Peptides against a protein of PDB entry 3PBP. Designs and how they scored, part 89

Target 1, 203 residues: chain A of PDB entry 3PBP
Amino acid sequence: LNEKDLNLILNKSLVMYESLDSTTDVIVKRNVIKQLQFVSKLHENWNSRFGKVDIQKEYRLAKVQGPFTINPFPGELYDYTATNIATILIDNGQNEIVCVSFDDGSLILLFKDLEMSMSWDVDNYVYNNSLVLIERVKLQREIKSLITLPEQLGKLYVISDNIIQQVNFMSWASTLSKCINESDLNPLAGLKFESKLEDIATI
Target 2, 203 residues: chain A of PDB entry 3PBP as posed
Amino acid sequence: LNEKDLNLILNKSLVMYESLDSTTDVIVKRNVIKQLQFVSKLHENWNSRFGKVDIQKEYRLAKVQGPFTINPFPGELYDYTATNIATILIDNGQNEIVCVSFDDGSLILLFKDLEMSMSWDVDNYVYNNSLVLIERVKLQREIKSLITLPEQLGKLYVISDNIIQQVNFMSWASTLSKSINESDLNPLAGLKFESKLEDIATI

## One batch from the design tools (peptide; made by RFdiffusion4, then SolubleMPNN)

Design b2_p14_4_s2 (from b2_p14_4, 6 letters changed)
Fold by OpenDDE base, seed 3:
Structure b2_p14_4_s2 (fold): chain B 203 residues (1-203), chain A 14 residues (1-14)
Amino acid sequence: as target 1 above (203 residues)
Amino acid sequence: MENILNAVENKIKS
């Protein structure tokens, strides 16, 4: 595998717009999510300081269940290519947000908790898909890499040509985490899913 | 690339 191959796999894993609705079994959906997490970890490690990636035995033996679907998928992203993927922890209970970057400079933040997603039928948030779109962040930059720090919950670092930016989504992720852990969607009512973007460093 | 990543990480953690 090289970087180009990994990007190709990432792109093929995403079904854009045409098949955004999945009727697959819950077990199959869970397997797709596990696959996505695996690909995300591979991609993160590839872009990390480590030249070698160790693949866990459990993933090597798993049946490929892709591609996964995103609901709703932004229509304008249909013409663009996914470039990076990362998973970010939002709490100590291992709830995660999946982030995907595109070559238009967009970041989409996705929720992968199937049970929560399937039951989310409040305040016009109806989702019946493997991945739920929470937020789209338009950076308008060529995204080279995505970095996460385990000790920093709900923060994503985006590396572009000459700048590192932080996307902080804890403003809403803390509430989301609470909803997941308590199995109560009521706190999401009226919540704004707007992340904070700030410049961290110039490269 | 590795040196850049290390520099970035150090900057982020500072």
Scores: peptide ipSAE 0.010, ipTM 0.443, DockQ to the pose 0.020
Fold by OpenDDE base, seed 4:
Structure b2_p14_4_s2 (fold): chain B 203 residues (1-203), chain A 14 residues (1-14)
Amino acid sequence: as target 1 above (203 residues)
Amino acid sequence: MENILNAVENKIKS
């Protein structure tokens, strides 16, 4: 993500915020602003780790609950297709990471703009939900399935033809959860978004 | 496929 792309995302989010009703609860408005700040910090961390990402177009995921956009979308993945989607709980408060696999063997970990979505729902606004790119894990395998276990927070199991691998992102997800729940962005300072990959079993 | 997934889940939980 370059500076231009970051500004674009922030501007879009600000426009959405400004569209909220004047009668919207002040706490909700504050949460939306904090969410925007949070997204900004995530993008900063992304830039430091992965470098610049060219955002040529928005990747949209269509679900029954409405369309989602992924920001930033890795330019390399424009040539590939999404193969699997899973949602993983990171706490008991129903904060979740969305995971999308691609046919190049990439797995992207995404954060939902829950606070913004909630604000729009309260005001009966219809907006596209945004997913923020946190991490890209390159497995370099054909991903057949994604499995989550409700009792195992922050863990994703990736099934390929010959192996089951665990992606554990609690190293950063616990901090992320705390930031969301407490509306405090301070713990994000210096946070590294690096998941642990482990082989679990051979198939 | 579902049966395989269930078996995998059980293996992971063991």
Scores: peptide ipSAE 0.011, ipTM 0.477, DockQ to the pose 0.018
Fold by OpenDDE base, seed 1:
Structure b2_p14_4_s2 (fold): chain B 203 residues (1-203), chain A 14 residues (1-14)
Amino acid sequence: as target 1 above (203 residues)
Amino acid sequence: MENILNAVENKIKS
């Protein structure tokens, strides 16, 4: 497996995900979304380890479970194609944000529902593995790549033609992490889900 | 891509 092969698998997984609609069989939806998450994690690990792929034990043991849905899916993005996917840790408790980029320059930040995590740990069939839409960031540029660093919690690096930008979502992700870990969602009331965008380097 | 990744990592760690 090389970078080209991984990118090809990612692109195929994204295309399959985009093909899902309300008429798609539940089993198919489930398999496609699990595949997308798996490949996204592989891609992240590849970037983070400078060309090394570490397949986590959870994915080795994971039976393809789904369906995964994005709720709500932004209506404006129906006309656009997903281009990249990444997962970013927000704490040491293994809570993650899923990030998907689109060819309009949009980045959506998603959270895995707790029901999804339980379905992977328990050999139980769950009909709905939902990703909750938290934020849409409009970068107004073509996104070439998404990069994460294991030591950088709640940060995503976006590579475009001429610039590297950092998306920092710890302003809300720290609160989200606390809410999940403490099983108290009250602090989410009134929380603004607005990430900070910063230029890191010109390419 | 690898060169860009290295550059990003070096900049973040500096």
Scores: peptide ipSAE 0.018, ipTM 0.487, DockQ to the pose 0.021; fails the geometry check
Fold by OpenDDE base, seed 2:
Structure b2_p14_4_s2 (fold): chain B 203 residues (1-203), chain A 14 residues (1-14)
Amino acid sequence: as target 1 above (203 residues)
Amino acid sequence: MENILNAVENKIKS
């Protein structure tokens, strides 16, 4: 993530919050409020794309909504801490994937512009928020940093103590990009959200 | 921003 992206998400969350009134469903209201709180806290703790992100315990209990499914936030990540955050371009139209690493060696890949959302309620409520889980990649190692190259779309480089690995998600990101740009998510049906992991160098 | 967070927290508790 960069400051601009975070501001965009914050603004979207604020707009959603401002739309709440006395007639709004209680579950909807709760999810929107939690979304705003989450983004606001991220903004407060944001230093750089290479900085640590502290995701509070309460928000780790949120369930994530994928392109066509609602997925619980991985329960095993509840006990772990987010370590890095990065944004990766998937096209020239400035669509981006948000990646968050955890100290268990997991990477979660998120999209911020889908009509799907993270569900902040345990009852799997669906509401239009900013972030959607696409994929979890398990590296089973300590992640030191995340690197992206602007000229390399849909690629994330993960640096650990002894290895640099490439996560390539263009297998699905190209389709996602097309769907976003055309405002048609139907082509994502049946698409496997499985990134390719490759060792680049031993260090 | 702090004021917004406080307002949000108050709304959750309400």
Scores: peptide ipSAE 0.000, ipTM 0.230, DockQ to the pose 0.025

Design b2_p14_4_s3 (from b2_p14_4, 6 letters changed)
Fold by OpenDDE base, seed 4:
Structure b2_p14_4_s3 (fold): chain B 203 residues (1-203), chain A 14 residues (1-14)
Amino acid sequence: as target 1 above (203 residues)
Amino acid sequence: MENILNAVQNKINS
């Protein structure tokens, strides 16, 4: 996330907030407010090292309605190609992390507010759903596949040529889920977005 | 741990 991209997400979230009126569904209002608050807090906590990417045409094949923008996109990843995408539930609600792998062995973890996306889909609002970069995990391996298990909240399995690794982000995702659900961002103050990487099996 | 490995292996093989 560079400051410019955080500003762009913040601006998009502000535009979404400003689009709220008296006729807007209470759930939509709550989700937009939650997203704005989340992005604002990420902006406050962000150290200057990350950049912006527009996800073009190829990712439209995922039945995910709307152009997704990853903001901020790490500038280093502009030279690399995204290889895999997965979504991981972080609670029993509809809060998800979107995970994207790159051919440099990087994995980015992105926040997706599904409630906001669904509520906006019902109203035929083609909103540019902005995915917020939370963490970049550098695996330094060719990532062949991303696997999620529905019973394993906040866990991603990364398959490479010779190893299966688990990325566990529950250290921060549980707090994030709580903040979203309770509409209270105070617990995110001082939270480190550092996932645990563990070797699960040698293939 | 074994159950997760089996679940992951089953998903890889599916």
Scores: peptide ipSAE 0.010, ipTM 0.422, DockQ to the pose 0.019
Fold by OpenDDE base, seed 1:
Structure b2_p14_4_s3 (fold): chain B 203 residues (1-203), chain A 14 residues (1-14)
Amino acid sequence: as target 1 above (203 residues)
Amino acid sequence: MENILNAVQNKINS
């Protein structure tokens, strides 16, 4: 497996994901989303120097779980194609944000519901692994790649043709993390889910 | 891609 092959598999997995509709069989939805998540994680952990992917033990033990639904899915994005996916840690407690880019230059930030996490630990088939839509960021650029850096919580790097931009969502993700860890949702009341966009470098 | 990652890392460390 080389970087080109991995990109091909990612693109195939994205196309399959986009083909999912309300009439698609639940098992098919499940498999497609699982493949997309798996390939995304492989892509994030791709070490180009060694041509190796470090698959964390957690992912080796991960039984293929799904289907995943995005709720609510933005109606405007039905006309567009998903292009990249990334997963970003927001704390040391393994809370994660899923990021999906689209060909219109949109980035959606999604939270894995606690029900999804429990379904990984339970041998029981959970039919409804929902991703909750938190924020839609409109970058108005063609997104070529999504990059995460080790030890940088709540930061996503977006690569386009001419610029690298940082999306920083710690303004709300720190509060979200606290709410989850303390089992208190009160601090979410009045929280603005608005990420900070910053230009990092011109390419 | 590696060059971009290095550039980003260098800027963050800067």
Scores: peptide ipSAE 0.011, ipTM 0.436, DockQ to the pose 0.021; fails the geometry check
Fold by OpenDDE base, seed 5:
Structure b2_p14_4_s3 (fold): chain B 203 residues (1-203), chain A 14 residues (1-14)
Amino acid sequence: as target 1 above (203 residues)
Amino acid sequence: MENILNAVQNKINS
């Protein structure tokens, strides 16, 4: 998405909003309003946040035992290149999920082991931050951008050439956050790590 | 936190 494309989407969303009347279904109204609010916020934030996360091609996060070891790394993704990265807050306590997209259309959701990063053994500066794989979402699309909204916890917006999709992982992330904050892992028993994918807008 | 990650990983692998 470039600024022109975003303006086009905004204009389309405005036209759709203006087409709403008293006869329009409440569900449709709600969806169009939400879409317009989202696109408007994207537009407002576009100027501030589209600092190119130039994921420099060099973040071959996959091959470089770089500062981040993903464990377990999906074996199928070794042959693919990471394309985008985003960090999403899951609570107000600054717990975060790291999201990485790949050129196969996969999105991986990762949890940063903060305790391993703080084991600054001064003598063995193991720069290896371990990331734990929580979920792999297969979108089977070329992912152009990953967008997060600060006011929307546990939600990631995936932009492709023809669609904006929302990945909502609060179904499990709220429980994970609670487990971290309360130091109780029992609620993780029986939890499905399955995010909800929804189409937000056609581009 | 390591225990949480291990528990999550064990669950995913389970």
Scores: peptide ipSAE 0.017, ipTM 0.413, DockQ to the pose 0.075; fails the geometry check
Fold by OpenDDE base, seed 2:
Structure b2_p14_4_s3 (fold): chain B 203 residues (1-203), chain A 14 residues (1-14)
Amino acid sequence: as target 1 above (203 residues)
Amino acid sequence: MENILNAVQNKINS
């Protein structure tokens, strides 16, 4: 996930927020607000680590009701701050998982709908433009960085103070990729969304 | 695609 991708997610999240009105379902409103708060916190932390992106003050004051809802967003993570974001390819067809770390040592794995990323037409705003929470991995340590290798599908490297860990989600991501590409959800019925965590190196 | 997201969400909530 680069700055451009984060800005895209933020902008999409803003558009969703702006589309909320008095007639919008309360659950939808809450989810959109929560997602936007999440993306905003992520954006703030990203800018603090990677340099001065002058986010104009005007976007800070906008209660960003974001188009990318994390659904469901874990309520316990509202008290924590997002620290890192990465995107990982799960196939050669450009399907991606969005990974976000928090200061409690949690890592969330999110599905980004590719069709949603390409439909920039504000007029075709589908309320269902949400990042779907697939899995929460609790590492119980400070996550310093997230690394992906382009040649390694469905693998995320998590760097902490003293250890590098691999999160391997190909156990479910291969099936998810197939379901997306074939437009058939039947293979998901028995699928466990449990990633494998392995220690790779001590630092 | 909407159906996929809903199915994934339903499974996670189950």
Scores: peptide ipSAE 0.008, ipTM 0.377, DockQ to the pose 0.130; fails the geometry check

Design b2_p14_4_s4 (from b2_p14_4, 6 letters changed)
Fold by OpenDDE base, seed 4:
Structure b2_p14_4_s4 (fold): chain B 203 residues (1-203), chain A 14 residues (1-14)
Amino acid sequence: as target 1 above (203 residues)
Amino acid sequence: MENILKAVENKIKS
């Protein structure tokens, strides 16, 4: 993201924050602020060569209540098409990571920055949401399906023609969850956003 | 495909 895009996201988030009811819990408001700070930090870790893109209509309508914009969007993926979408719980508080697969075999892991903030007040929910890129996992396989299991936090199963693989991102997602829930960004210091990939079964 | 997905889920849980 360039500085302009970052500022746009921050401004949108601030407007959302200001729209919250005065009776909204102070803890919720603090979490919104800390979430925005986290998003800002994530954006600083990405090269300016990245842009933004909306997720495809089919996914917005069928899988996730959209519309959503992905920020930053990897430049290489502009030439490819999204193939699957899934949401993965990272805690019992209903914090989620969104995963989108592409026909180049990439998985992008996304954080619902604006959606989570807006969900704290139903009356102030905004239809336009933003997803922040956290990690890109390159499988270099044709991805047929994405599977999540409710009892398995922070795990995504990727089905290809000949293999089932597990993507485990709890190494960083647990910390992210804690930061959101406790409104404390300190644990993010030095955190690496690298998921573990494991082969589960041959099919 | 749905049946395959269910089978996979069962295998993973096992």
Scores: peptide ipSAE 0.011, ipTM 0.499, DockQ to the pose 0.018
Fold by OpenDDE base, seed 1:
Structure b2_p14_4_s4 (fold): chain B 203 residues (1-203), chain A 14 residues (1-14)
Amino acid sequence: as target 1 above (203 residues)
Amino acid sequence: MENILKAVENKIKS
């Protein structure tokens, strides 16, 4: 596996994800989301100096299976193509946000549907891998790459042609993490899902 | 890409 192959797999996974609609079979939706999460994690590990991409055995056996569904998918993005995917840790309990970039300069922040039981066991396969849209961030830039740092919880670095920007979503992700860990969604009521965008460096 | 990653890492560590 080289960087080119990984990018190809990522692009294919994104295309499969984009092809999901309300009429798509639930099994197909789940498989696409799982694949997208997997490929995103691989992509992050590849760009991270952590050298050896340890592909977990479960993913080695997984054929590139789609589809993943985003609910709700922003209608405005139907005319645009997904360009990058990243997974960002929000706590030490391994809760993650999935981020997808589009060629219009949009970032969508997604969370795995809590109602979906992840059964990767082939014998008990629950075909529900829906991602819930939390926030759309409009950068109005061509996004070249997404970078995450394992030590930086709830932070995404966006690389454009001339600038590196940080998206910090801990303002709401900390509450989300607490809700998940405590199995209480009440604190999400009235929570504003607005991330902070900051310029980090000029390139 | 490697240079950009290094720049980001250095800025985060500063």
Scores: peptide ipSAE 0.019, ipTM 0.518, DockQ to the pose 0.021; fails the geometry check
Fold by OpenDDE base, seed 3:
Structure b2_p14_4_s4 (fold): chain B 203 residues (1-203), chain A 14 residues (1-14)
Amino acid sequence: as target 1 above (203 residues)
Amino acid sequence: MENILKAVENKIKS
């Protein structure tokens, strides 16, 4: 498996638009999150210093739940290829955002609210696995890598040609986290899902 | 690219 193959698998598994359905099954939701975490770690490790990925035994034995549908899926991204994936913590309760980059320079921020320690090996399978689109960020750059820092909640670092940019979504993610933890969606009413983009360094 | 990523991470953490 090389980088090109990994990118191809990522694109095929993550970027599917078959229906507008939402996932209501907790087991399906859990499996989706586990798979996304696995793919994210795999991709991050591939871009890391060692060029070798040690896949945990638990993931090797797990049943694959893809492909994934995104609701709503941005129509213009149908013709583009997914390039990177990352998971970003938004609180200490292990609520996360999943980010997928595309070759047009877009970032899609997706909802993820289950813990990594949950079981993934289940017999129940549902064909339609949907993810909720929260925000699309258009960078208009070739995205080479995504970096996250565990100590920095709600921040994603994007590496492109000659520049590193920070995407900060804590303006809305803190409210989202609260809503999830308290099982109250009322605070989301009127909330704007607009992340802050900042240049960090030139390279 | 690997050395660049480490340098970037160090710069971000500083």
Scores: peptide ipSAE 0.011, ipTM 0.474, DockQ to the pose 0.021
Fold by OpenDDE base, seed 2:
Structure b2_p14_4_s4 (fold): chain B 203 residues (1-203), chain A 14 residues (1-14)
Amino acid sequence: as target 1 above (203 residues)
Amino acid sequence: MENILKAVENKIKS
């Protein structure tokens, strides 16, 4: 997810919203409105320099009918609120990891390989899979912000009240990147999705 | 790409 992707999703969400009328099913209407609201808020808070967005407390990922889905979503995070989102490049081919922070101090690292889209039927809101959960990192602290540096592949900086920590996931992201670029799944065999956490500085 | 997605999902679930 980058600024271009966000703009695309926003535009698509707007088109969907404009299609709503008095005859539209209530469930569909609600879902489209929630998606548009969510994406609009993300767009308003997008920092293209650092590839980050602050998520409004009103939107819990678990309850958001948004432009993307996460599979599997950790059940325990249904009780918590997403606070920040960031995108981190893992290679020069523009493959990215999406990171979302929660107010329990968790970070989820997500892989996006499909176009973000949504669909619905009369009975159920059907999500198209767009994000895959790769890793959950538990920091057990309040996360204030997420920072990425374009020149530093596969690194995320987590800012808390008194500390800056680096999450380095290149141990697995380099392999994932190779798999994506070469369309070869073999290197995923035996791969451990465990990032390295390091304290960088005290604030 | 879909195959990669499924592979990652399966890996996480294992």
Scores: peptide ipSAE 0.017, ipTM 0.406, DockQ to the pose 0.121

Design b2_p14_5_s1 (from b2_p14_5, 8 letters changed)
Fold by OpenDDE base, seed 1:
Structure b2_p14_5_s1 (fold): chain B 203 residues (1-203), chain A 14 residues (1-14)
Amino acid sequence: as target 1 above (203 residues)
Amino acid sequence: MLETKKKIGEFLLK
């Protein structure tokens, strides 16, 4: 994402917000507001000294497809700003997790439960850009960048000032992938959404 | 697949 892309998303979010009326579903209204808050904060920090948001190409494609919502948005993160975004493949069948970092050192791992559609028509706003919160990982570090390797499924590399850390979520993502591919949700029962954090290198 | 993803989303929200 460049500043122009953020402005585009912000403008779209604003247009969506302005399209809200008394007949708008409460959930939609809430989601649009949360999105606007998210994008606004992202925009504010983009111009700030915080480094380039490394947005993976897959997410760039998703961003072009219009506004997205995060459900639930963690209340603790309302006072913080998103700093980076990444998309991590969890299988070879195009299933992916979206990760967003915040300036408090938190990572949120998100599931795309709906196909993202470009809604350019304000009058035909299709709420198809849904992201569901899976896990919040608290690193308590300033996150400079997020790196993913396509050959390493379910792994996210987090670069901070002094350390590279690996977040490995295959403990639950493998099950999630299986559930999607087999159309069976039974394995989700009792699944712990706890990622493994490992220090890889000091820098 | 799409329906499954939707159901997963619903599961995660509970």
Scores: peptide ipSAE 0.530, ipTM 0.934, DockQ to the pose 0.581
Fold by OpenDDE base, seed 2:
Structure b2_p14_5_s1 (fold): chain B 203 residues (1-203), chain A 14 residues (1-14)
Amino acid sequence: as target 1 above (203 residues)
Amino acid sequence: MLETKKKIGEFLLK
């Protein structure tokens, strides 16, 4: 991510913010506002001599709340605690990937094989949520927050104490999206579920 | 669509 890319994201975030009105869904409003605030803060600190972006806890994405099942659950993660949950859009048709972070520095990317009610409200418990493991990404750091941008399909921003990293899974998510939308599983044959990890900024 | 997602889930579990 360079300054030009950051400016582009900022502009897109501003446009989204300006589109908000009284009829906009509360969840959408919250997400857009948080994204704008996050990007604005990044932009403000980008040229600072120290390149430190202090990301506040408030920028944590809405968590998928309530009980859900993950299959298979990685055995190694039984000893660790989930810390963050995020949902990432992979297309314009509302297909999504769920990401869960753990206190060992792992990310798991999950597929919703059943329609589940997305609850962004802490007090709203949704039962019968099924999630299938796609990929585990080991970051080996304390994950403070997960951030997504609606205009950035298949991209997850991972914030730790000293770095912002981007996880890009469009290499496989584009195929997955196609399979869903076309009701054809053939493109899954030979698909590698390997996300790209990139350092974006130091904080 | 629902059936497709279910089948994808089954595929991923193999």
Scores: peptide ipSAE 0.523, ipTM 0.933, DockQ to the pose 0.372
Fold by OpenDDE base, seed 4:
Structure b2_p14_5_s1 (fold): chain B 203 residues (1-203), chain A 14 residues (1-14)
Amino acid sequence: as target 1 above (203 residues)
Amino acid sequence: MLETKKKIGEFLLK
């Protein structure tokens, strides 16, 4: 079992979990939950084996594709290290939210207000990728992994030592998507940028 | 679309 295989199994388990409803047989529901718990634990253990990827303590996140600048960067996070980065689709038109986790247990949800220039030249690095802060979610947990499923728009799964949590931001991301696609900002007026946090499974 | 994203960014910074 490699990391890719484990991620695939985890994704499958998460999709199965999300398919559960009030009409689902109790035995099936229990089995799916147990499977998710097991796989999530394996995933957590797997991530721990390969060590923590420390991302620089700076407001600039270095990626292979270039540094990102976060505006505004929460002052409280200057002393903490980014641990994970995920991209969450909010529609089928390639609009996305970027999420960064920190070792204080915070998540920041970010909007890409500028498109990265496609650089075909190895020497042409984009030095200033703009990311705008939308929301900070404080989990107060050691975040081991961030999981996204392309078929689950606006949902982020956060894996910690003892729990999987879902961050659902479609309450505002649907409006954001509409604004982008229709080139109309009016629906943003009065919009609350508050994500829903739900405990999915204990590990 | 690009201009819209920029404007959204400006909106969020406010």
Scores: peptide ipSAE 0.530, ipTM 0.936, DockQ to the pose 0.371
Fold by OpenDDE base, seed 5:
Structure b2_p14_5_s1 (fold): chain B 203 residues (1-203), chain A 14 residues (1-14)
Amino acid sequence: as target 1 above (203 residues)
Amino acid sequence: MLETKKKIGEFLLK
């Protein structure tokens, strides 16, 4: 992301957040900037071929610690680069889905099947964190930004060049949340992990 | 909870 791209993403993100009427402009700007900074660093430490990402120190205070291993990693994405990352809450108990975007226009939705370690000392961090692939969504667009709202469970907003799209995965995430909270996997049987994609606005 | 998440992961991998 160059400076022009960042400004474009910031502007688009601000317009989007304003349209959602969720936060003050100042808070939105702060969050978008932090996200953009994080995404910039993500590009430096993503190994798409091996399905691994290493999160740098500056952002570890606000997020779970990497490196992360994605399993299975889609073979089609081996030659592509991750462009964005987001975490989406699926319930009020802080269960979440991780989303990673790629430069081919793909989104992957990931489950944290292990509790991720927190490390305050980067030099002493030795653990890999597990991420399990749930779904791949192909948008066939250049993804500029990923936005989530804590009050909107199981929803991811995707900003591309000319459009804002919503990915809604509550169709399966509600069941997943229930399984976690009740310690019962039976409801997963026959569950389709298919998210709904909807166009929200042209930008 | 942790065990459940692990089992979910195993389920998703099949």
Scores: peptide ipSAE 0.526, ipTM 0.933, DockQ to the pose 0.437

